# Peptides against a protein of PDB entry 4ASU: the designs that were tried, part 60

Target 1, 270 residues: chain A of PDB entry 4ASU
Amino acid sequence: ATLKDITRRLKSIKNIQKITKSMKMVAAAKYARAERELKPARVYGVGSLALYEKADIKTPEDKKKHLIIGVSSDRGLCGAIHSSVAKQMKSEAANLAAAGKEVKIIGVGDKIRSILHRTHSDQFLVTFKEVGRRPPTFGDASVIALELLNSGYEFDEGSIIFNRFRSVISYKTEEKPIFSLDTISSAESMSIYDDIDADVLRNYQEYSLANIIYYSLKESTTSEQSARMTAMDNASKNASEMIDKLTLTFNRTRQAVITKELIEIISGAA
Target 2, 83 residues: chain B of PDB entry 4ASU
Amino acid sequence: FTFASPTQVFFNSANVRQVDVPTQTGAFGILAAHVPTLQVLRPGLVVVHAEDGTTSKYFVSSGSVTVNADSSVQLLAEEAVTL

## One batch from the design tools (peptide; aimed at target 2 G63)

Design b2_p23_1_s4 (made by RFdiffusion4, then SolubleMPNN; from b2_p23_1, 8 letters changed)
Fold by OpenDDE base, seed 5:
Structure b2_p23_1_s4 (fold): chain B 270 residues (1-270), chain C 83 residues (1-83), chain A 23 residues (1-23)
Amino acid sequence: as target 1 above (270 residues)
Amino acid sequence: as target 2 above (83 residues)
Amino acid sequence: DEEEEMEKKLEELLKELEEEEKK
């Protein structure tokens, strides 16, 4: 490589490093906020899931329609955040299909669609875009919940798959159940609950769905920002190392050129 | 007893004496060993009676309340403020 | 969105770098 080539490459990598550093800082700020907001959101979301855990709602085996909701975002450069969700979605879809279930998919965030488009395009009901630019709100979750409920797809049971935040360096892809109104209403385990008005139950289910979606979004966002921060930090470090290596190469190459020129002068070839 | 909004937690697995909640079917008090039920909140006052005799009041917008067989209660409001 | 612009720029720079390495 010529000195010019090395210099050009150095310039490019330095620019990359600058951007990755900046992105790291942005991700760090977003992470800090997300973590703060996750605390109450987790209590809220876990509280909403408590019914399903305590009631042990079971879907009859003859029911075949299953919905998978994958929660991610539109933005990349966050390590394995999207691929982890997609991987689990694929696994779950395959398992359900093997069990004779009909599987439909909802993607929250465009990245889910991007990853699964080739293999699961026919199973997608809807993809929600514009996820990840701003912190998710309960309003956002409500919109998603409403659209799902109004989609006309009469699923019996569903799964919401998202990355649960553990720490700044760790997340885990998890699955939580989603049940249709009919499934909840017909569940034997619900018999211990007093006669619940159908309208009340419907409204309750709407809140429950929104709550769970909101929770998943908050977990996902926190995980994503943390992962992005780490990814950008790693990228910055890698860039730094490459800059150092190229700088050494540049210096060596320059010395060689100088030496060659000196030899030419001394030899009288010039 | 858990009482939270999406943005704030008021009670997290706390022991309380009684919780009065506003529901669409009417206000009711949740006491120990209350029968399991699901309700939807209407805008109104939530009153939490602590075991120590203290009473806290909250205004809630909408949401849900769950009373389970194990006496656990989840009060989840879309919006809630301390009064 | 400044962040989106940075992401795009980063992606562009990465592509450029890859192209240069293939040369």
Scores: peptide ipSAE 0.324, ipTM 0.915, DockQ to the pose 0.867
OpenDDE base, seeds 1, 2, 3, 4: peptide ipSAE 0.313, 0.287, 0.309, 0.318; ipTM 0.909, 0.911, 0.913, 0.916; seed 2 fails the geometry check

Design b2_p23_2 (made by RFdiffusion4)
Pose (drawn by RFdiffusion4):
Structure b2_p23_2 (pose): chain A 181 residues (1-270 with 5 gaps), chain B 83 residues (1-83), chain P 23 residues (1-23)
Amino acid sequence: ATLKDITRRLKSIKNIQKITKSMKMVAAAKYARAERELKPARVYGVGLIIGVSSDRGLCGAIHSSVAIIGVGDKIRSILTFKEVGRRPPTFGDASVIALELSIIFNRFRSVISYKTEYSLANIIYYSLKESTTSEQSARMTAMDNASKNASEMIDKLTLTFNRTRQAVITKELIEIISGAA
Amino acid sequence: as target 2 above (83 residues)
Amino acid sequence: ATEEELKEASEEYLEKLEELLKA
C-alpha cells in the first residue's frame, strides 16, 4: 500500500510488459524466417506415434494440443528428443531422429488458425519445418496477449498510485496544521 | 520434373526433355517416356537437358528419384551445389 | 562443430540404408 511498494511493483510489471512485447516482434521475425523456408520444404516432402514440438515454451496451446520417440522436450513433460526450437530445424536433425529408430504435428495455415528408407526422414523433416512455423506464430499471439494483460495491470496500479499519492499529501498536511494549531 | 534439396528448389514441375541421374547401379537418363520406377541415388552429377536444347549441370550426393505411372518425375537430393 | 557432427550422422544413416539394401 505504500508508495514505495507501488513504485516497485510498477517497475516489476513494466519489465514483464517490455519483455513480452520484445518477444512478440521476435516471434514475428522468426516466423517470417520460418515461412520463407517452408515453401521449398513443402515441395520437398510429399512422398507408431510421433509427437513433434520443442523445448521452448511460451507459445500458447501448442504443446497441449498434441496428444523412445517424442521430439521436443515439452511433450515428454506430460508423462526422447531434446534441444529443438532454439535454432531452426535442419535436415541433419531430421536425419538423427531417423537414425536412432502415424505422425502428429501442427500444420501452418496462417497467423491465427492451425490444425493438429530415405522417404521416412523426409516426413520427419516436413513435420519439423511445419512445427516451428506453427510454434513461432502461436508465440507471437501468446506474448501479444501477455503484453495486453500486463498493460491492463499497469493501468490498475497507476490508479492506485494516484490515490496513494493524494492520500500521503493530505496526511502530511494535516500533521502540519494540527501541529500548528 | 521436380528437382529440390532441403535448402533450395531447382525445377518445379517441368516441362523438360531429359535428365541424367546417378543411381546405385551406374546411371539412368530419364526420357519423357520412361517406365514407372523408384530408384535411390549415389554420389554423381545430374545433367538437365532443357526443352530449348540447353544444358544444366548440378551435383548430387544422395537422395531418391521417383517416376510415376504418368509422365512425372520428382528428383530430390540431400545437397545439390554448383559447382 | 555441431554441423560437422550432423553431416557425419547423416553419412552414417545413408551407409546403414545402403547395407540394408545390399542385404

Design b2_p23_2_s1 (made by RFdiffusion4, then SolubleMPNN; from b2_p23_2, 11 letters changed)
Fold by OpenDDE base, seed 2:
Structure b2_p23_2_s1 (fold): chain B 270 residues (1-270), chain C 83 residues (1-83), chain A 23 residues (1-23)
Amino acid sequence: as target 1 above (270 residues)
Amino acid sequence: as target 2 above (83 residues)
Amino acid sequence: AREEELRRAREELLARLEAARAA
């Protein structure tokens, strides 16, 4: 490579480094906000799941329809955030299919569809786009829940798969249960609850679904922003290392050029 | 007793004497060892009676309330504000 | 004399290369 080529490459990498540093700062700001907003959201979401944990809802084996909701976003450059969710979705779908279940998939965030479309296109009911640009609100979750409930797909049981935030350096892909109104209504373990009006139970399940979706979005967002911050930091470090290497190469190449010219002068071949 | 909205936590696994909640069917009082039940909230007043005798009032929008067999209670409002 | 000429030539060449790089 010529000195000019190396210089051009150096300039390009330096520009990339500036971009990645800027993106890191943006991700850091979004992460800080997401983490603050996750605290109440976690209490709220875990509270919504308490019924299912306490009641130990069982789905009969003859029930065949299973819904998988994968939660991520539309945005890249966040490490393994999307692939982790997709991997678990694939595993769950395969296991359910092997058990003779019908599996349908909902993607929250376009990246799920991007990863799974080729292999699971027939299983997709809907993909929600425009996820990840702004912090998710309960209204957003309610819209998703409503669309699911109005989709006409009568699932018996479901799973919502998302990345739970652990720390700035760690997340874990997890699964939480989703139950249909019919499954809850018919569950033997629900017999201990007082006579619940059908309309009440329906409304309750609507809130439950919205609650868990909201919770999953908040966990996912926090995990994603943290992962993006880390990814951009790594990219910036890699760029720095490459700049150092290219700088050394530049210096070496420059010396070689000088040496060549000196040899030409000495030999009279200048 | 857990009482939260999506954006704020008011009580997290707290012990309380009584919680009055507005439901679609009317006012509902949750006492110690209340029978398990599920209900949905209507807009209205929530009153939390703490064991120390203090009373806190909240306005809530829609949401849900769960009373479990183990006496755990989850009050989850879409929106809630302290009065 | 030759060593001095080479030294001067090297310095001149370095200056030219640095100028070209700065441009």
Scores: peptide ipSAE 0.015, ipTM 0.811, DockQ to the pose 0.004
OpenDDE base, seeds 1, 3, 4, 5: peptide ipSAE 0.012, 0.013, 0.015, 0.011; ipTM 0.804, 0.809, 0.814, 0.813

Design b2_p23_2_s2 (made by RFdiffusion4, then SolubleMPNN; from b2_p23_2, 11 letters changed)
Fold by OpenDDE base, seed 2:
Structure b2_p23_2_s2 (fold): chain B 270 residues (1-270), chain C 83 residues (1-83), chain A 23 residues (1-23)
Amino acid sequence: as target 1 above (270 residues)
Amino acid sequence: as target 2 above (83 residues)
Amino acid sequence: EREEELRRAREELLRKLAEERAA
């Protein structure tokens, strides 16, 4: 490589490093906000899931329609955030299919569609795009919930798959159950709940769905921003190492060029 | 007893004496060992009676309340403010 | 005269190259 080539490459990598550092700072700010907003959202979301955990709702085996909701975003450069969710979705879909269930898939975030569309196009109902530009709100979750409920697809049970935030360096892909109104209303374990009006139960379930979606979005967002921050930090470090290596190469090449020129001058070969 | 909105936690696994909630069918009080039930909230006042005798009032826009068999209660409001 | 000029030019070039190498 010529000195010019090395210099060009150095300039390019330095620019990349600048970009990755900037992105790291942006991700850090978003992470800090997401983590703060996750604290109440987690209490809220876990509270909404408490019924399902305590009631031990069982779906009859004859009910075959299962909905998988994968939660991520539209944005890349966040490590394995999207692939982890997609992997879990694929595994769940395969397991359910093996059990004779009909599986439909909903993607929250375009990246889920990007990963799964080719292999699961027939199972894909809808993808919600424009996820990840702004922090998710309860309104956003409500819109998603409403669209799902109004989609006309009747499911018996479902799974929402998302990355749960553990720490700045750790997340875990998890699955939480979603139940249809019919499934929850017919569950034997629900018999202990006194004379619940059908309209009340419907409203309750709609609200619960929105709650769970909101919770999943908050967990996902926090995990994503943390992962992006880490990814950008790693990219910046890698760029730094490459700059150092190229700088050494540049210096060696420069010395070699000088030596060659000196030899040419001394030998009269010019 | 857990009482939270999407953005704020008011009570997290707390022991309370009584919670008065505004439901679509009317306001009712949730006491210790209340029978399991599910209700949806209407806009109105929530009153939490703590074991120490203190009372806290909240305005809620909508939401749900769950009373489980283990006497745990989840009060989830879309919006809630302290009064 | 041309050989001396060429010698001086070579010496100057060598000096410049040595300075660049040291830098």
Scores: peptide ipSAE 0.007, ipTM 0.820, DockQ to the pose 0.004
OpenDDE base, seeds 1, 3, 4, 5: peptide ipSAE 0.000, 0.000, 0.000, 0.022; ipTM 0.808, 0.821, 0.824, 0.857; seed 5 fails the geometry check

Design b2_p23_2_s3 (made by RFdiffusion4, then SolubleMPNN; from b2_p23_2, 11 letters changed)
Fold by OpenDDE base, seed 3:
Structure b2_p23_2_s3 (fold): chain B 270 residues (1-270), chain C 83 residues (1-83), chain A 23 residues (1-23)
Amino acid sequence: as target 1 above (270 residues)
Amino acid sequence: as target 2 above (83 residues)
Amino acid sequence: SREEELRKKREELLAKLEEARAA
């Protein structure tokens, strides 16, 4: 490589490093906000899931319709955030199919569809786009819940799959259950609850679904921003290492060029 | 007793004497060892009575309340503010 | 003279080489 080539490459890598550093800072700011907003959201979401854990709602084996909601975003450059969710969705879908269940999929964020479109396109009910540009709100979750309930797909049970935030350096893909109104109303374990008006139960279920979706979005967002921050940090470090290597190469090449010119002068070829 | 909105936590696994919640059918008082039930909230006043006799008031919009067999209670409001 | 020019160029390049080795 000529000195000119090395110099051009150095300039290019330095520019990339500037971009990745900038992106890291943006991700860090978004992460800090997301983590702060996740604290109450987690209490709220876990509270909503308490009924299902305590009531031990079981779906009869003869019920075959299952819904999988995958939660991620539209935005890339965040490591394995999207692929981890998609992987678990695939696994769950395969297991359910093997058990003779009908599986439909909802994607929150366009990246889920991008990964699963070839193998699972026929199973998708809907994909929600425009996810990840702004922090998710309860209103956003309510819209998703409403769309699901109005989709016409009469699922019996389902699962929501998302990345739970553990720390700035760690997330875990998890699954939480969702149940249809019919499944809840017919569950034997619900008999201990006083005579509940059907309208009340319907409304309760709508809130529950929105609550769980909201919780999942907040967990996902926090995980994504932390992962992006880490990815950009790694990219910046890699760029730094490359700059160091190329600088050494530049110095060696410069010495060689000067030596060559000296030889040409001595030999009279100049 | 847990009482939270999407953006704020008011009570997290606390022990309380009584919670009065606004429901579509009217006021609902949750006492210790209340029978399990599910209700939905209407806009209105929530009153939390602590064991020490102190009372706190909140305004809520919509949401849900769950009373479980183990006496745990989850009050989840879409919007809530301290009064 | 051509010889003088070559001598000057050689001296200049040697100086540059020393600088490059010191870096």
Scores: peptide ipSAE 0.096, ipTM 0.827, DockQ to the pose 0.004
OpenDDE base, seeds 1, 2, 4, 5: peptide ipSAE 0.093, 0.074, 0.089, 0.080; ipTM 0.817, 0.825, 0.831, 0.828

Design b2_p23_2_s4 (made by RFdiffusion4, then SolubleMPNN; from b2_p23_2, 12 letters changed)
Fold by OpenDDE base, seed 5:
Structure b2_p23_2_s4 (fold): chain B 270 residues (1-270), chain C 83 residues (1-83), chain A 23 residues (1-23)
Amino acid sequence: as target 1 above (270 residues)
Amino acid sequence: as target 2 above (83 residues)
Amino acid sequence: AREEELERKRRELLEKLAAARAA
C-alpha cells in the first residue's frame, strides 16, 4: 500500500473511532436513564404477571392459535440484542408448529421484521416501527396493546419475548405468557376468583396486556442500551488497535520510501 | 401488598392491614384473608392502612387490583400520586 | 521536515561515497 493509501485508511478508521466513542457516550446516558426507569417498571410488570403465575392458567391442547410478540427496537449496533430475540422467536415458532399450533407474530421494532421477514413473513400480523428513539412510555405500550387486541387475530395463548436486563454486561432473552380474554375467563384455575364481571375482566386484561408490554419494553430498552454501550466500546478498541497497526505500517513504508529515494539519488537512476 | 405505577413504586411486597381501593363496581376494603378477586380501578382515593397504624392516602387514575388466594395484592395504577 | 531529512541523509551518503572513492 502507498503512503497515501495508508493515510487515507488511518483517517477513515480514526473517524470511525470518533463516531463509536460518541455513540458509546450516548448509549451510556440512555442506559443510565433506562436503568432508573426500569426499577419501578419491573415491579409494575412483575406485579401484572403475578396473576398468571399464581393462577397457573392452562391452555387446552385443542386451542391452536398462538401469538408471539417479539420486543426489540429499530436501532442497530447493539450486539446480539435483536438476534437473540429473533432466535428465540424462531425456536418458539418452530416448537409451536411442531405441536400443531397456528403461530402469528407481532414485531415490536423494525429489526425483528428485518431478521424474520424471509422465513416468517406470512406469520406477521403487524410490526411496530419507531421504537427505540425515545424511551418507551406506558402510552406506547397501550397503543401496542390496543392494536394487538384489535388485530382480529383471536389467539388463545401468546408469548412475549424480550431481553431481560440483568446487569451492564448481561441480559437474558426471556419469554412470558400472554393469555386471551377467553382463555382467562374459561380457565378452571380462575374459579377461585369471586364473581368477576365480564366487563371488568375485559378491562383488566387490557391493562394486563399493556402492563406486560410496557414492562417488556423497559427491560428491552435497558438491555439494548447496555449492549450498545459495550458494542461501541469494543468497536472503539478494535479501531484503536487497527490505528496502531496502520501507524506502524505507515512508519515502515515511509522509511522504505526514503531509502528508495536515497538509493535513486546516489545511483543516478533518477 | 404491591402498589405501583409505571414510574413509581409505593409498596413492594409489603405487609399491610388494609387497603381501600376505588373500583368501577364500587370502593371496597381489602383486609387480611380477603377472597380472591380482580377489579379495575376508577379515579379516586386509595387508602393504605399499615400494620403500625399509619395511614397513607393516594390518588389513582385508573388501573387494576388483584387479590390472590395467597393474600397477595397487586395494585397497579396507571397514574398515582401521594396525597 | 521530510525534505530536510532527505537532504541531510543525501549529504551524509555523498560524504561516505566520497570517502570510499578516496580510500
Scores: peptide ipSAE 0.009, ipTM 0.815, DockQ to the pose 0.003
OpenDDE base, seeds 1, 2, 3, 4: peptide ipSAE 0.006, 0.006, 0.010, 0.007; ipTM 0.810, 0.821, 0.812, 0.814; seed 3 fails the geometry check

Design b2_p23_3 (made by RFdiffusion4)
Pose (drawn by RFdiffusion4):
Structure b2_p23_3 (pose): chain A 181 residues (1-270 with 5 gaps), chain B 83 residues (1-83), chain P 23 residues (1-23)
Amino acid sequence: ATLKDITRRLKSIKNIQKITKSMKMVAAAKYARAERELKPARVYGVGLIIGVSSDRGLCGAIHSSVAIIGVGDKIRSILTFKEVGRRPPTFGDASVIALELSIIFNRFRSVISYKTEYSLANIIYYSLKESTTSEQSARMTAMDNASKNASEMIDKLTLTFNRTRQAVITKELIEIISGAA
Amino acid sequence: as target 2 above (83 residues)
Amino acid sequence: SAEELEEKAEEHYELQQEYSAAA
């Protein structure tokens, strides 16, 4: 309730809002890179339960929608392949998955809407390239919603700060008048 | 005729005369009228004879060539670089 | 540069053989 507590909390939530907004544009830039590389990947990959995701969270209902194997550390987290999503998926990564060894992944449509031999590794590559495009755009909205929630929180606290600031001024003033009187 | 690597796409549904292709057994030159077959590649060159008579030369490390029941061929390699 | 490409091509081909030989 003290001004010091409110000023500390404002700076704390502002830090979160700046970071979440900073990841909205990052997901927007990484999504643009992912869609640019999805066009040649879709024309490349055309011709057992495999879950395709990533280690990196903060992407909304992507890991929860997909419901030994299992690519993406967050899919085993419910009940394996680790270290994906930090860097764009290469064909070599899809090859290692095939080397250690009917498929579930998120297909890219737009920014809002989604759906849940040598040839076998091409399907894994097709899923990896589709999944990261899906993971990034969903994260773009997830951090956009978080930036909105943190901003609404700052507005509510600013009104509290103005009430407390007024209340401190009047209290100090009363203590002066009384001390005089 | 479709030729693509994971990185870049060279031909998108040609519309081409013939394509020389490296295969595990020697080499195969795929004409416009070729039998439906499924083949696997080896380290070798790919020569693309364009419809206007010109030539295109690329290199292939590995992959697969697929010629369907119709006059359609899809050639895909892990890496294809010039030169 | 050509020798490096031939070595990489042989590695990719051996890897592709492992796909078939594993069956």

Design b2_p23_3_s1 (made by RFdiffusion4, then SolubleMPNN; from b2_p23_3, 15 letters changed)
Fold by OpenDDE base, seed 2:
Structure b2_p23_3_s1 (fold): chain B 270 residues (1-270), chain C 83 residues (1-83), chain A 23 residues (1-23)
Amino acid sequence: as target 1 above (270 residues)
Amino acid sequence: as target 2 above (83 residues)
Amino acid sequence: KLAELQKRAEESYRRLQEFQDLQ
């Protein structure tokens, strides 16, 4: 490589390093906010799931319609955040299909569709875009919940798949159940809940769905920002190492050129 | 007893004496070992009676309340403010 | 190793450009 080529590469990598450092800082700021907002959201979301965990709601085997909601975002450069969700969605869809269930998919965030569209296009009901630019709100979750409920797809049960935040260096892809109104109303385990008005139960399920979606979005966002921060840090370190290596190569090449020129001068004077 | 909104936690797995809740079907008091029930909140006052005799008041907009067989209670409001 | 690092950096950069184009 010529000195000019090395210099061009150095300039390019230095620019990449600046960009990755900037992105790291942006991700760090978003992470700090997301983590703070996740604390109450987790209590709220876990509280909403308490009924389903305690009532041991079972879907009858004759019910065949299953909905999978994958939660991620539109934004890349966050490591395995999207692929982990998509992988679990794919696995679950395959298992359900093997069990004779009809599977439909909803993607929260465009990246889910980007990964699964080729293999699962016929199973997609809807993809919610514009996820991840701003922190998710309960309003956003309510819109998603409403659109799902109004989609005309009469699912019996479902699964929401998202990345649960553990720490700045760790997340875990989790699944939580979603039940239709009909499944909840017909569940034998719900018999202990006395005098539930049908309208009350409907409204309750609407809140429950919105609550779970909101919770999943908050977990996903925190996980994503943390993963992005880590990915950008790693990219910045890799760029730094490459700059060091190229700088050494530049110095060696420069010395070789100088030496060659000196030899030519000495040899030509002879 | 858990009482939270999407943005704030008021009680997290706390022991309380009584919670008065405004529901669409009417206001009712949740006592210790209340029968399992599901309700939807209407805009109104939530009153939490702590075991120490303190009373806290909250205004809620909407949401849900769950009383489970294990006597656990989840009060989940879309919006809630301390009064 | 340098080529692999360069490929990774270029891939990261391409993804970054795609990200910038999406912003």
Scores: peptide ipSAE 0.035, ipTM 0.854, DockQ to the pose 0.012
OpenDDE base, seeds 1, 3, 4, 5: peptide ipSAE 0.030, 0.023, 0.026, 0.031; ipTM 0.845, 0.830, 0.865, 0.843; seeds 1, 4 fail the geometry check

Design b2_p23_3_s2 (made by RFdiffusion4, then SolubleMPNN; from b2_p23_3, 13 letters changed)
Fold by OpenDDE base, seed 3:
Structure b2_p23_3_s2 (fold): chain B 270 residues (1-270), chain C 83 residues (1-83), chain A 23 residues (1-23)
Amino acid sequence: as target 1 above (270 residues)
Amino acid sequence: as target 2 above (83 residues)
Amino acid sequence: ELEELLKRAQERYELQQKFLDSL
């Protein structure tokens, strides 16, 4: 490579490093906000799931309709965030199909569709786009919940799959249950709950769904921003190492060029 | 007793004497060992009576309340503010 | 003297090229 070629490559990598450093800072700011907002959201979301845990709601074996909600975003450059959710969705869908269940899929974020649409296109009900540009709000979750309930798909039970935040360096893909109104109302374990009005139960379930979706979005967002920050940090470090290697090559090449020029001068004088 | 909104936690697994909640069918008090129930909140006043005799008041917009068989209570409001 | 300088410069250049070729 000529000195000019090496210089061009150095300039290119330095520019990439500037971009990745900038993206790291943006991700760090978004992460800090997301983590703060996740604290109350987790208490709220876990509180909403308490009924299902305490009542041990079971779906009868004769019920066949299952809904999978995958929670992610539209944005890339965040490591395995999207592929982790998609992998678990695919596994769950396969297991349910093997058990003779009908499976439908909802994607929250365009990346889920991008990964699974080719293989699971017939199972998709809807994909929510424009996810991840702004922090998710309870209003956003309510819109998703409402659209699901009005989709016309009468599921018996379902699963919401999302990345749970553990730490700045760790997340875990997890699943939480969702149940239809009919499944909850018919569950034997619900008999201990006294004189629940049918309209009350319906409204309760609508809130529950919105609550769980909101919780999942907050966990997902925090995990994603953390993962993006880490990915951009790694990219910046890799760029730094490449710059060091190319700088060494540049210096050695420059020495060789100078030596060659000296030889030519000496040879012309001889 | 857990009382939270999407953006704020007021009580997290706390022991309380009584919680008064506004429901669509009317306001009722949740005492210790209340029978399991599910209710939906209407806009109104929540009153939390602590074991030490202190009383805290909150306004809620909407939401749900769950009383479980193990006496755990989850009060989840869409919006809530301390009064 | 000039021939000796040329010889030394050529030896240095060859060493530099060997290094660059190893990269």
Scores: peptide ipSAE 0.376, ipTM 0.848, DockQ to the pose 0.004
OpenDDE base, seeds 1, 2, 4, 5: peptide ipSAE 0.025, 0.060, 0.056, 0.078; ipTM 0.802, 0.826, 0.818, 0.837

